# Peptides against a protein of PDB entry 3WG5, part 145

Target 1, 218 residues: chain A of PDB entry 3WG5
Amino acid sequence: LAKNIVYVAQIKGQITSYTYDQFDRYITIAEQDNAEAIIIELDTPGGRADAMMNIVQRIQQSKIPVIIYVYPPGASAASAGTYIALGSHLIAMAPGTSIGACRPILGYSQNGSIIEAPPKITNYFIAYIKSLAQESGRNATIAEEFITKDLSLTPEEALKYGVIEVVARDINELLKKSNGMKTKIPVNGRYVTLNFTNVEVRYLAPSFKDKLISYITD
Target 2, 218 residues: chain A of PDB entry 3WG5 as posed
Amino acid sequence: LAKNIVYVAQIKGQITSYTYDQFDRYITIAEQDNAEAIIIELDTPGGRADAMMNIVQRIQQSKIPVIIYVYPPGASAASAGTYIALGSHLIAMAPGTSIGACRPILGYSQNGSIIEAPPAITNYFIAYIKSLAQESGRNATIAEEFITKDLSLTPEEALKYGVIEVVARDINELLKKSNGMKTKIPVNGRYVTLNFTNVEVRYLAPSFKDKLISYITD

## One batch from the design tools (peptide; made by RFdiffusion4, then SolubleMPNN)

Design b2_p18_3_s2 (from b2_p18_3, 5 letters changed)
Fold by OpenDDE base, seed 4:
Structure b2_p18_3_s2 (fold): chain B 218 residues (1-218), chain C 218 residues (1-218), chain A 18 residues (1-18)
Amino acid sequence: as target 1 above (218 residues)
Amino acid sequence: as target 1 above (218 residues)
Amino acid sequence: ATKGDGIEPISFGPGKKA
């Protein structure tokens, strides 16, 4: 019996247009091979709103389930990473990770202080992040508080508040715990029940370009 | 008589946090040497709003005049580049360059179409770009139209409309034409009359990191 | 505390390629 394939890829660092290219490449490979899902191991402090929105759209257009896994321990789905997670088919977090801190900023001042976004922008992203939460059946109040209170959550808090679906130490535990879960958003117009029985895990490596970009953006 | 020094540096490509580092480095070098001015040869399609705002602030905090020169022919100060120019002490353009197209976008869709910014964001940047124009004694109506009409101007139009101060083919013509002009914004709280009589032109090269980033972002 | 790089809300896209 042909084993169902689950792809695993890592995305680390700032969310940029290059991060979109990584998501697109990884999801496309997994789509071409009719994978049961792709797991993206995400570790990001945040990044660009545009790249974030494009990544969310790319995930939502995926022909297969896209699982965001905040991994390894010490990683975060901070800022833009939270939106990406909330836009995905399933969110998992490893112990010792975090999610949230989604306040839009206009950047950093010369002294490294945050330049706050005007209320108009903040309100736009409040509406957007709430939409992602609502569409995925996740906690829209907490999603708003990721902005309004600059809230960050532990995996246990995020699970408790209905922001995420799984707390897992590793890929094997993630697959075991998420087996039989429904996707939080549709795949090809349907909510899919994940089938991680007798799967082959395939790891996707970053391209040479991806490595170079990561090295420069780090 | 110690010749007055004018620094010239090139900034090309997307406006990013790395572009801010370039501006900061270049201006700092010119400040340390008590240069009469620095000329930034700018060629940008646009980029990040945060980086743009930080660059504008860095220019406004400069101890010396910062001249934005849209150069070479075929270059643009598009989008974020227009804001940077409008925030500078003097704007020059070479023939065959352009300025404008400042409509804020949320990014590009997967098909390469522009994701428009919501009206709230657009209105914020309208207010911001108008402020830059007003503070510099430049045409705030045209600055608004760079957003509302996605207006792009030729050097001749930009000069005619009072958006820019100089049309010049090269650095030598720029220095000749801008000699005796007052800065459009203050330097250390004072409007400075540019003195380009008997100047030494010093070119600043991009760092190895700057070259690598440019190569990857291009 | 990793400075959460706040979402940069707005990029200015490259002007329409002619």
Scores: peptide ipSAE 0.040, ipTM 0.540, DockQ to the pose 0.571
Fold by OpenDDE base, seed 1:
Structure b2_p18_3_s2 (fold): chain B 218 residues (1-218), chain C 218 residues (1-218), chain A 18 residues (1-18)
Amino acid sequence: as target 1 above (218 residues)
Amino acid sequence: as target 1 above (218 residues)
Amino acid sequence: ATKGDGIEPISFGPGKKA
C-alpha cells in the first residue's frame, strides 16, 4: 500500500506576496503528489492584508488538507497569521507559541507607534475574521476579540476556546493527535477525515529564492 | 569655496519598509555632508501605505532638501510614489514618465482583480493626499483626482496643473531648472532657495543589500 | 510587469518596526 504522504514546509517571517508564492508552491507540490495533507510550520508576526487574503483563498482552493502548525516553541501566528490559520483545514500549535493580535493597522509611525486603521477597516476585518471562524466551526467571538481586544492566546487557551484543534510538541505528536480528525473546512467540497496511520513525512525545503528573501526580510 | 554637494540616489521598485530604509540611509548620508540637496531618482509602481507615510515623514524631517525626480524615461511615481513626491521639497519628472494613480486598494485578488478599499480608507487617503498637496502649495484638486478618478498625468500636465515644479531630461537640466527655486515645504522650519550654481554631483550607489532586495522584488 | 500596486493601506502588525 503506497504510504500516504504528508508534506511539511516552513513559512517564517512577514506575510507578503512572496509568502503567497511559498504557500502556492508548497500546496501545489503536495497536490501533485496527492498528499494526505500538507503541514505548514508557521511563524509570523503578521504582514500584508492582501497577501493574507490571497493565502486564505489559496488554502480554501487546496485539493488537499492544509494544516497550519504554529511551530517551533516561541513562534507565533500573530495578526495575518491568525487569519491564515482560521482559513485552514486544521490548526495546531506547539507549546510556548501564541495566536491572535489581529487588529488591522495602517502601519507603524516613525516613532514606532501604531497608525490605527479607520473603524470601517476594523469592522471589515471583524466581519472577515468572524466569517473565517464561522465557516471553519471555530469560535467567532474569540476571533472578533483578536481584533477588538488585540487578544493573544496560548495554545491551551486557543484549544479550550475552540479556536484551534490540536496542541502538539512536534510533527509526530501532531500526526498522532490529528489522525481521524475531520477538516474544519471542506477539501474539494468535502470534509475530509485525516488518515495519518501509515504516513511518510516529506519535508519541503525553501527554494534558494526563499532562503535569500528570508535572509533579507529577517 | 567648497562646492555645494548634491547627492543623487536611485529608488526603484515597490515601496516597502526596505524602501524606507533606503530613503533614511540616503537622506542621512546627504545630511551628514550638509549637502545642498539630495535628488532621489524614483521609479515605482507603488507599494505599502505605511512605508509611504514613513517615507513622507522622513522627507519632512530632512535637514536638507529632498527632490523627487521621476526618472528615467518610462519611470513612474505611481500610487505611493505620488504621495512621496507630494510630500517632498521639489518634484521633477523626466519626459516620458508618469505620476498619479493613487487609489488605495486592499490588494489584488488571486484573479488579479483589485480588491477595493472601503470608502473610509479612500476618504482617509483623499484627506491625506490633499493635505500633502496643500502643505506643499500643489494642486489639491488634482491630488484628489489621483484617487477619485485614478488619474495619471504626464510631466507636462503635472507641471501645467501645478502638481510638480520641474520637467527635466537629465540631472544637469534638473539642476539648471531648479536653481533658485524655493522648496515647496520647509527644511528645518524654513523654505530654502536651492543653489545649484556651483555644485558637485555625488551618486549614492545602492548597498549590496539594496541590490539583492531589488533583484528579489523585481 | 509589476502591477501598479495601489496603496495597500492595511498591514497587520506587529510588522517589523521600520
Scores: peptide ipSAE 0.066, ipTM 0.481, DockQ to the pose 0.398; fails the geometry check
Fold by OpenDDE base, seed 5:
Structure b2_p18_3_s2 (fold): chain B 218 residues (1-218), chain C 218 residues (1-218), chain A 18 residues (1-18)
Amino acid sequence: as target 1 above (218 residues)
Amino acid sequence: as target 1 above (218 residues)
Amino acid sequence: ATKGDGIEPISFGPGKKA
C-alpha cells in the first residue's frame, strides 16, 4: 500500500521574515510531495507581527494540513508563536512546553523594560487572535487573555481549555493521538481527516541559509 | 586646534532588529569619542515598525547629533526610513534620492499584492509620524500624506515643504551646508548648533556580522 | 537576553519582493 508521507521540520528562534521563508519552503516541499501533513516542531520566544501574519496566511493557504508541534520539552510557542499555532490546522504540545504571552510590545528599552504597545495596536491584535481562535474552533476567551493578562499555559491547561488538540511526548505519540482527527481549519476549502495509520515520516533539514541565519541570530 | 570628529557610517537595506544593532553600535562609537556628530548614510526600502521605533528611540537618546543622509543617488529613505529620518537631529538628501511611501502594510500576498494594514494600525502610525514631524519642527501635513497618499518626494520637494533641512551631493557639501545649523530635536535636552569648520571625517566600516547579514538578506 | 519576546507589529513596505 502506498505510504502516506508526513514531513517533520524544525522552526526555532525569533519569528522573522526568514522564518516565513522557512515555513514557505517546508510547506512547499510537503505540498509538492502530496504529503498527508507537515509537522512543524516550533520553539519560539516570539518575534515580528508582520512575519507572523504572513506565516499564518501561508499556513491557511497550504494545500496540506500544517500541524504546529511545540517541541521539545523546554520549548515554547510564545507571543507570535501562539498566533501561528492558532492559525494552524492542528496544535500539539510536548509535556514541559508553554504557549501564550501574546502581549504586543513596541520593544525593549535600554534598561530591558518592555515598551508597551499603544491601546490601538493591542486592540487590533486582540481582535486578530480572537478571530484565529474562532475560525479554528478554539477558546477565544483564552486567546484574548494571552494578551490582556499576558497569560501562559501548560500543555495540559491548553488542552483542557480548548486552545490545543493534542499533548504528545514525541512524533510517534502525536501521529497516534491525531490519527482520525479533523483539521481545525479547512484545507482547500474542506476539513481534512488525518490518516496516520501507514505513514512514512520524513525529516526536513534546515537549508544552509537557515543554518547561517541561526548562527548570526544567536 | 583639536579637530572635532564627524563619524560617517552606512546603513543599507531592510530595517530590522539587526539594523537597530548597527545604529546602536555606530552611535555608541561616536558617543564614546565625543564626536561633533554622526552622519548615517541611509539607503532603505523600509522594514519593521518595531525596529524603526527602537531606532528612533536610540537616535533620540543619542549623546551626540545624529544626521540622516539619504545617499548615494538612487538611494531612498522609504517607509520606515522616513520615520527614522523624521526622528533624527538633521535630515539631508543627495540629488536623485527619495523619501516617503510610509503606508503601513501587513505584507505581500503570494501574488505580490500589498496586504493593507487595518485602519486602527494606519491611524496609529499617522499619529506617530505626525508626532515625529511636530517634535522636530518639520511638516506634519506632509508626514501624514506619506501614509494617506503614499506620498514620495524628491530632495528639492522635501526641502521646499520643510520635511528635510539639507540637499547635498556629498559629505563635504553636507558639512558645509549644515555648519551652524541647530539640531531639529534636542541632544541631552538642548538644541545643538553644529560646528563643522574644523572637522576630521572618520568612516565606520560595517562589522563582519553586518556584512554577513547583508549577504544573507540580499 | 534575546531582544524581541513580543509581537512586534507591522512592516512598512515596500517589503522585499517575494
Scores: peptide ipSAE 0.028, ipTM 0.457, DockQ to the pose 0.369; fails the geometry check
Fold by OpenDDE base, seed 3:
Structure b2_p18_3_s2 (fold): chain B 218 residues (1-218), chain C 218 residues (1-218), chain A 18 residues (1-18)
Amino acid sequence: as target 1 above (218 residues)
Amino acid sequence: as target 1 above (218 residues)
Amino acid sequence: ATKGDGIEPISFGPGKKA
């Protein structure tokens, strides 16, 4: 019986157009090989809203389930990372990670203070993040509070509040716990039941360009 | 008589947080050496609004005049580059360059189509670009049309319409033509008359990090 | 025609770690 493949890839650092290219490359490889899923090990402080929205769209257009896994311990799906997670087919977090802090900012002042986004922009992203939560059957009230209260959650809190689906220490525990779960959004117009019975895990290495970008964004 | 120094530095590629660091580094060097001005040779397709707004703020906080020079021929101050230019003490363009195309976008779709910004965001940037034009005594109607019509201008058009102050083929022509001009915004709370009589031109090389970013953004 | 890279109006900045 041909083993179902699960790809694992890492995306670390700021969300940029290059991060979109990483997501696209990784998902495309997994699509070409008819993988059961791809797990993206995400560690991001945030980044660009455009790149984030494009990544969300790329995930939603995926021919296979895309699992966002906030990993390793100490990692975060902060800001743009939370939107990406909420746009995904399944969210997992490792113990000792965080999610949230989604207040849109116009950047950092020279003194390093946050330049707040105008209320019109903040309200747009409140509507957007709530739509992602609603479409995925996740807690839209907490999704709003990620912006309005700049809320950050632990994996245990995020699970408790219905923001995420899985708390897992490693890929093996993630596969075990997510086996038989339905995707929170459709794949090719259908909710898919994940089948991680007798899978082969394949790790995708970062390209030279990916390594270069990581070196710059760290 | 101690020669007045004019620094020249290049900023090329997408406007990012790293581009802010480049602007900050270059302006700081020129400030420390009490330069008469710094000329930033700008070639950008655009980039991040946060980085753009921070760059504009950094320019406005400069202790010395910052001249944005769209250079070389074939270069552009597109999108974010136009805002940076409008936020500067003087705008120059080389023949065969362009300025404009300031429509805020939420990014590019997977098919490479533009994701338009919501009207609320577009209206915010209309107000912002008009404020930059008004504060600098530049054509605020054309600044708005850079967004509303996605207008792009030649140097000759931009000069004619009162968007820019100088058309110059090279640094020497720029220095000659801008000599005796007042800055379009204050330096340390005062409009400064540029004095490019008997100046030394010093070129700032990109750092290793700057070169690495340029290699990625090209 | 260089697609004018539209101004990306919004960053989700990393919350500064205090």
Scores: peptide ipSAE 0.070, ipTM 0.468, DockQ to the pose 0.529; fails the geometry check

Design b2_p18_3_s3 (from b2_p18_3, 8 letters changed)
Fold by OpenDDE base, seed 1:
Structure b2_p18_3_s3 (fold): chain B 218 residues (1-218), chain C 218 residues (1-218), chain A 18 residues (1-18)
Amino acid sequence: as target 1 above (218 residues)
Amino acid sequence: as target 1 above (218 residues)
Amino acid sequence: ASKGDGIEPIRFGPGKKG
């Protein structure tokens, strides 16, 4: 009996145009192999809005389920990472990780202060993050508060509030707990029930370009 | 019997010149009241090098013990926050927080990528963070790896590796666990043994300016 | 140069020298 394939890839660092390329590459490889899913081990402090939106769109266009896994312990899906997670088919977090802090900023002042986004931009991202939450059947109120209150949550809190679907210590526990779950958004226009009963886990290595960029953006 | 006072203040967001003003204000208030210590509840993703170094210096010049407490759950002492913590008299973390990711960057490109610091700058901060760790009797090897490997740690890992001194769920547990500990760096030229046996906890509110800046830098 | 609206976590970097 042919094992279902699950790809696992790591994305660490800032969300940039290069991170888009990483997501695109990883998802494309998994799509080509008709994988049951791809798990993206995500550790990001945040990044660019445009790149984030492009990544969300790439995830939503995926032919296979994309699971965002905030991993390892100490990792975060901060800022742009939260948007990406909320735009995905399933969110998991490892114990000792965080999610949230989604307030948009214009950048950093010369003094390292955040230059706040004007209300119009903030309101745009409130609407955007709420739409992601609503579309995925996740807590849209908390999604808004990730911006308005710069809220950050533990895995336990995020699960409790209906922001995420799984808390798991490792890939094996993630697969075990998510087995039989429906995707929170459609895959090719349909909600998919995940089947991890007989899976082969395949790890994707970062490309040389990915390593260079992670090195640059780390 | 007069209760020893412990001040608690929150610092959240980017480390900037304004965050320096917050640290300076909070520590000054606690110094003026001859507090047993000040606990800074820190949640920062990082910030400016200059402001960070100024904050470290302000902590080192404090007339009272400054305890950096990474709090609440979901908080981090990321990047500049790790330096500040390592420069303090005692580090505590709440469960579900993180510390590390200390690689210096020049900023973000227009594409949101980190512009890597040139080796000279990176090496400067390696030397600097190692000195903070060494001076405080903390793990200088891990301190270096916070830069070189962009390492992030859980509270349990950070405690295990000798990066931090306390894991505590709240202020009361923090006070209980840190009672009788010696400061990791000198206070007025001497290592102080903390006495939290009969304390009054006083919370400092952010000023209007602090709120505005936190609002700007959040 | 479009100031990319960073939903950015603050990273430790040298301040822009003005």
Scores: peptide ipSAE 0.025, ipTM 0.270, DockQ to the pose 0.133; fails the geometry check
Fold by OpenDDE base, seed 5:
Structure b2_p18_3_s3 (fold): chain B 218 residues (1-218), chain C 218 residues (1-218), chain A 18 residues (1-18)
Amino acid sequence: as target 1 above (218 residues)
Amino acid sequence: as target 1 above (218 residues)
Amino acid sequence: ASKGDGIEPIRFGPGKKG
């Protein structure tokens, strides 16, 4: 019996236009192989709003389930990373990770202080993040508080509050726990039941270009 | 029996003079073919007020119903996009989209801060957006709050408050839900009942020029 | 000419410490 393929890829660093290209490439590979799912190991402090929104759209257009896994321990899905996670088919977190802190900013002053976004922009992203949470059946109140209170949560808190679906220490535990779960958003208009019985895990390596850009943008 | 034609076209990115040309081209094609309607899949962060007002006029001069569909998930009809939507014959939104944030700005400072429009400009656009809402039988109070509070809404909120007419996941659901609805503004002086029974959906591809400009302006 | 608010300059996350 042909084993179901699950791809695992890593995205680390700031969310940029290049991060979109990484997501697009990884998802496209997994789509071409009719994978059961792709797991994106995400570790990001945040990044650009435009790139984030494009990534969310790319995930939602995926022909296969996209699982965001905040991994390894010490990783975060901070700010833009939280939006990406909330836009995905399933969220998992490793112990010792974090999610949240989604307040939009215009940038940093020369002294390193945050230049706050005007209320306009903040309200836009409140509506947007609430929409992502509502669409995925996740806690929209907490999603709003990720902005208004700049809230950050542990995996256990995020699970408890219905922000995420799984806490897992590694890929094996993630596959085991998520087996038989339905996607939180549709795949091609349908909620998919994940089938991680008898799967082959394939790791997608970052391209040399991916490594170089991550090195330059860090 | 000759199938009614429904055109679907995409407009993505900033609202500019080029966006007007896209609207004009798409609507003209659909008018020439006596289409039942045209659906514009809209995803915009906003743009120029002049281009926006021209687009609204072009929609209102259309010989066929123009449906604004905020699509795909993650898309927005932000700022100028909200005005365009409010000027249209029907508004639909996909889950995970947003509408609103209509406060006029002069631009961005070098530090990325918003340069607010003077009160005279703000008041002009308050009157304008209220007029669009009133003409279309939509919530003029919320339309004002899109400016004064820089409010943004989810599809469900927008539907609930009477800002939009349909929440739909895809074109098929949109056609199904909007079948038999009356246009919110007249077509050639008459409110039209949409007939989406036995329709052919035709997609209008962006021109190569459209693709290039979208790529450059992103 | 009033420009619509672009979301472009918006960043999420802890600033690069200059």
Scores: peptide ipSAE 0.073, ipTM 0.339, DockQ to the pose 0.186; fails the geometry check
Fold by OpenDDE base, seed 2:
Structure b2_p18_3_s3 (fold): chain B 218 residues (1-218), chain C 218 residues (1-218), chain A 18 residues (1-18)
Amino acid sequence: as target 1 above (218 residues)
Amino acid sequence: as target 1 above (218 residues)
Amino acid sequence: ASKGDGIEPIRFGPGKKG
């Protein structure tokens, strides 16, 4: 029996147009090889709303399941990362990671103070994040509180509140726990049951361009 | 007969939280003195969407008419400035000024390229700018094109297309031309007929704080 | 024509590292 392939790729740092290119490249490779899924190991403090929304759309258009895995321990799906996660087919978190803190900001003042987004913008993103949660059958109340209270959750809390689907220490535990789960959003209009019983794990390295941009943005 | 007071204040530079504070201060002073109106001489390349939306809301909550005057010649109500203008009780422009270029951007790439807002954000601001135009009885089609085509207009074009109400060289011509006009949005729930027949013009200077921040943001 | 600086983006702040 031909082994099903699961791709694993890392996305670390700020969410930018370059991050979109990374998502697009990784998902495209996995689609071309008819992978069972792609797992994105995500560690982000946040980033740009445009890149975030484009990434969400790219995930939603994926021909294969896209799993967001907040990894390694100490990583976060902060701000834009939470939106991306909530827009994905499955969310997993490693112990010692976090999710949330989704309040839109317009940037920093000269003194480093957060400049808050006006209520209309905040309300737009509240509606948006709630829609992502609702479409994925996740906790829309908590999704709203990620903005209104700037709430951040542990993996255990996020699982308990129905924000995420899996807590896993590593890729092997993730594959084991998510095997037989249905995707939280459709793939090509259908909810897919994940089959990780006979899989080969393939790691995708960042391109040279990917490495260079991460180095410049850090 | 007690002279009606018209306040005039300048707002120049990027639209920020500080610009909101300037609008709030200026409008509050004019409200406290029961002014007939306040004229804001606006020259802005744009700025933050939050500050912009807060400014629009502050104008809409004003107890007196707020007139946006794109002044002097060479000034612009670019990007955020157009939204502010469309949210105001009356728009005037001096010859040699411009209005428009309202496409939301997410910033600049490392190479200085504009990072476009995702369609959902762009569509939000299209809906928002159209609502401002519609509420004020201004050209909502052109308001949309300020985003979709990044359209910029001259005062003569803006007047012709029903985006603005007055073309004027100076405050005196503005007062003369706008005398007897109705506000394009309500003041305290009512459309107000402007009465500039017997007015005293009072200029509001920026506060020390206002001057300092403009200096730091330039 | 000085391209008006578009509406500056909504940035999502770095989540406070707990």
Scores: peptide ipSAE 0.098, ipTM 0.392, DockQ to the pose 0.340
Fold by OpenDDE base, seed 3:
Structure b2_p18_3_s3 (fold): chain B 218 residues (1-218), chain C 218 residues (1-218), chain A 18 residues (1-18)
Amino acid sequence: as target 1 above (218 residues)
Amino acid sequence: as target 1 above (218 residues)
Amino acid sequence: ASKGDGIEPIRFGPGKKG
């Protein structure tokens, strides 16, 4: 029986327009090959809200399930990364990772202090993050607290509070645990039941440009 | 008589956190040498609002006048670039450049269409850009129209409408025309009269990292 | 036509502590 393919790609660093291009490229490859899913190994401190919103939209427009996997241990889906995760079909976290800290900021002052976003902007993103959580059947109260309390959670806490769906140490454990789960948002208008029983895992390498940008942003 | 130094640095491409670092580096060099001013030759399609706001703040905190010069011909101070210009001590444009198109966007859809910012965000930036214009004694009505009408202006129009202070073909013409002008915002709490009568022009080269990023963003 | 890169208003997350 022809094995279903699961793609795995890594996205690391700040969320930018280039990160959108990476998401688009990776998802497009997986779509073209009619993959069962793509797993995006995400490690981000955050980034641009626009790029984040575009990435969320790109995920929601995906022809296949997009699983955000906060990986490896020590990684985070911080700020923009949390929104991306909440906009995805399934969220997984490795032990020793974190999620949250979603308070919108205007940036950093010269002294390194956070320049807070005006209340209007903060309230917009509260509404936005709550919508993502609600649409995905995740904890919208905690999603709000990611902003209002600048809350960060461990994988175990995030699972307990219904923010994420899976805690997994590696891709194999992720596939095993997520097998038979329904996507938290629809794929092509339908909630999909994931089938990871007989899959080939294919890793997508970053392009030369991806590597170069990552090297510069580190 | 020891010549006063005017630094000239180029900033090209998207406005990012790295662009902030460039502004900070360039201004810091000029501050350390007690330059009469720094001229930033700006060519940008726009970029991140956070980086833009930080750049504006960094300019406003400068110990020396920062002149934004939209250069060379064919360049633009589009979107975020307009805000940066409006936040600066003096705006100059070369013939054949443009300024404006400041409508905040959330990004581009997959079809390349602009994702408009929600009205709350748009209104925030209307207030912000108007504040920059008002603080600098520039045309706040046109500043608003840069958003509401997505207006773009030629140098001649921008000068006519009181958006900018100088139209100049090159650095020498800029220095000549801006000599004796007051900064449009204060430097260290005081409006400064520019003195370009006996100046040495020093060009600041981009760092290796700057060159690498520019090469990747082109 | 230079796609007018609209102002991307909001950053999420701790930027690099300078």
Scores: peptide ipSAE 0.088, ipTM 0.459, DockQ to the pose 0.400; fails the geometry check

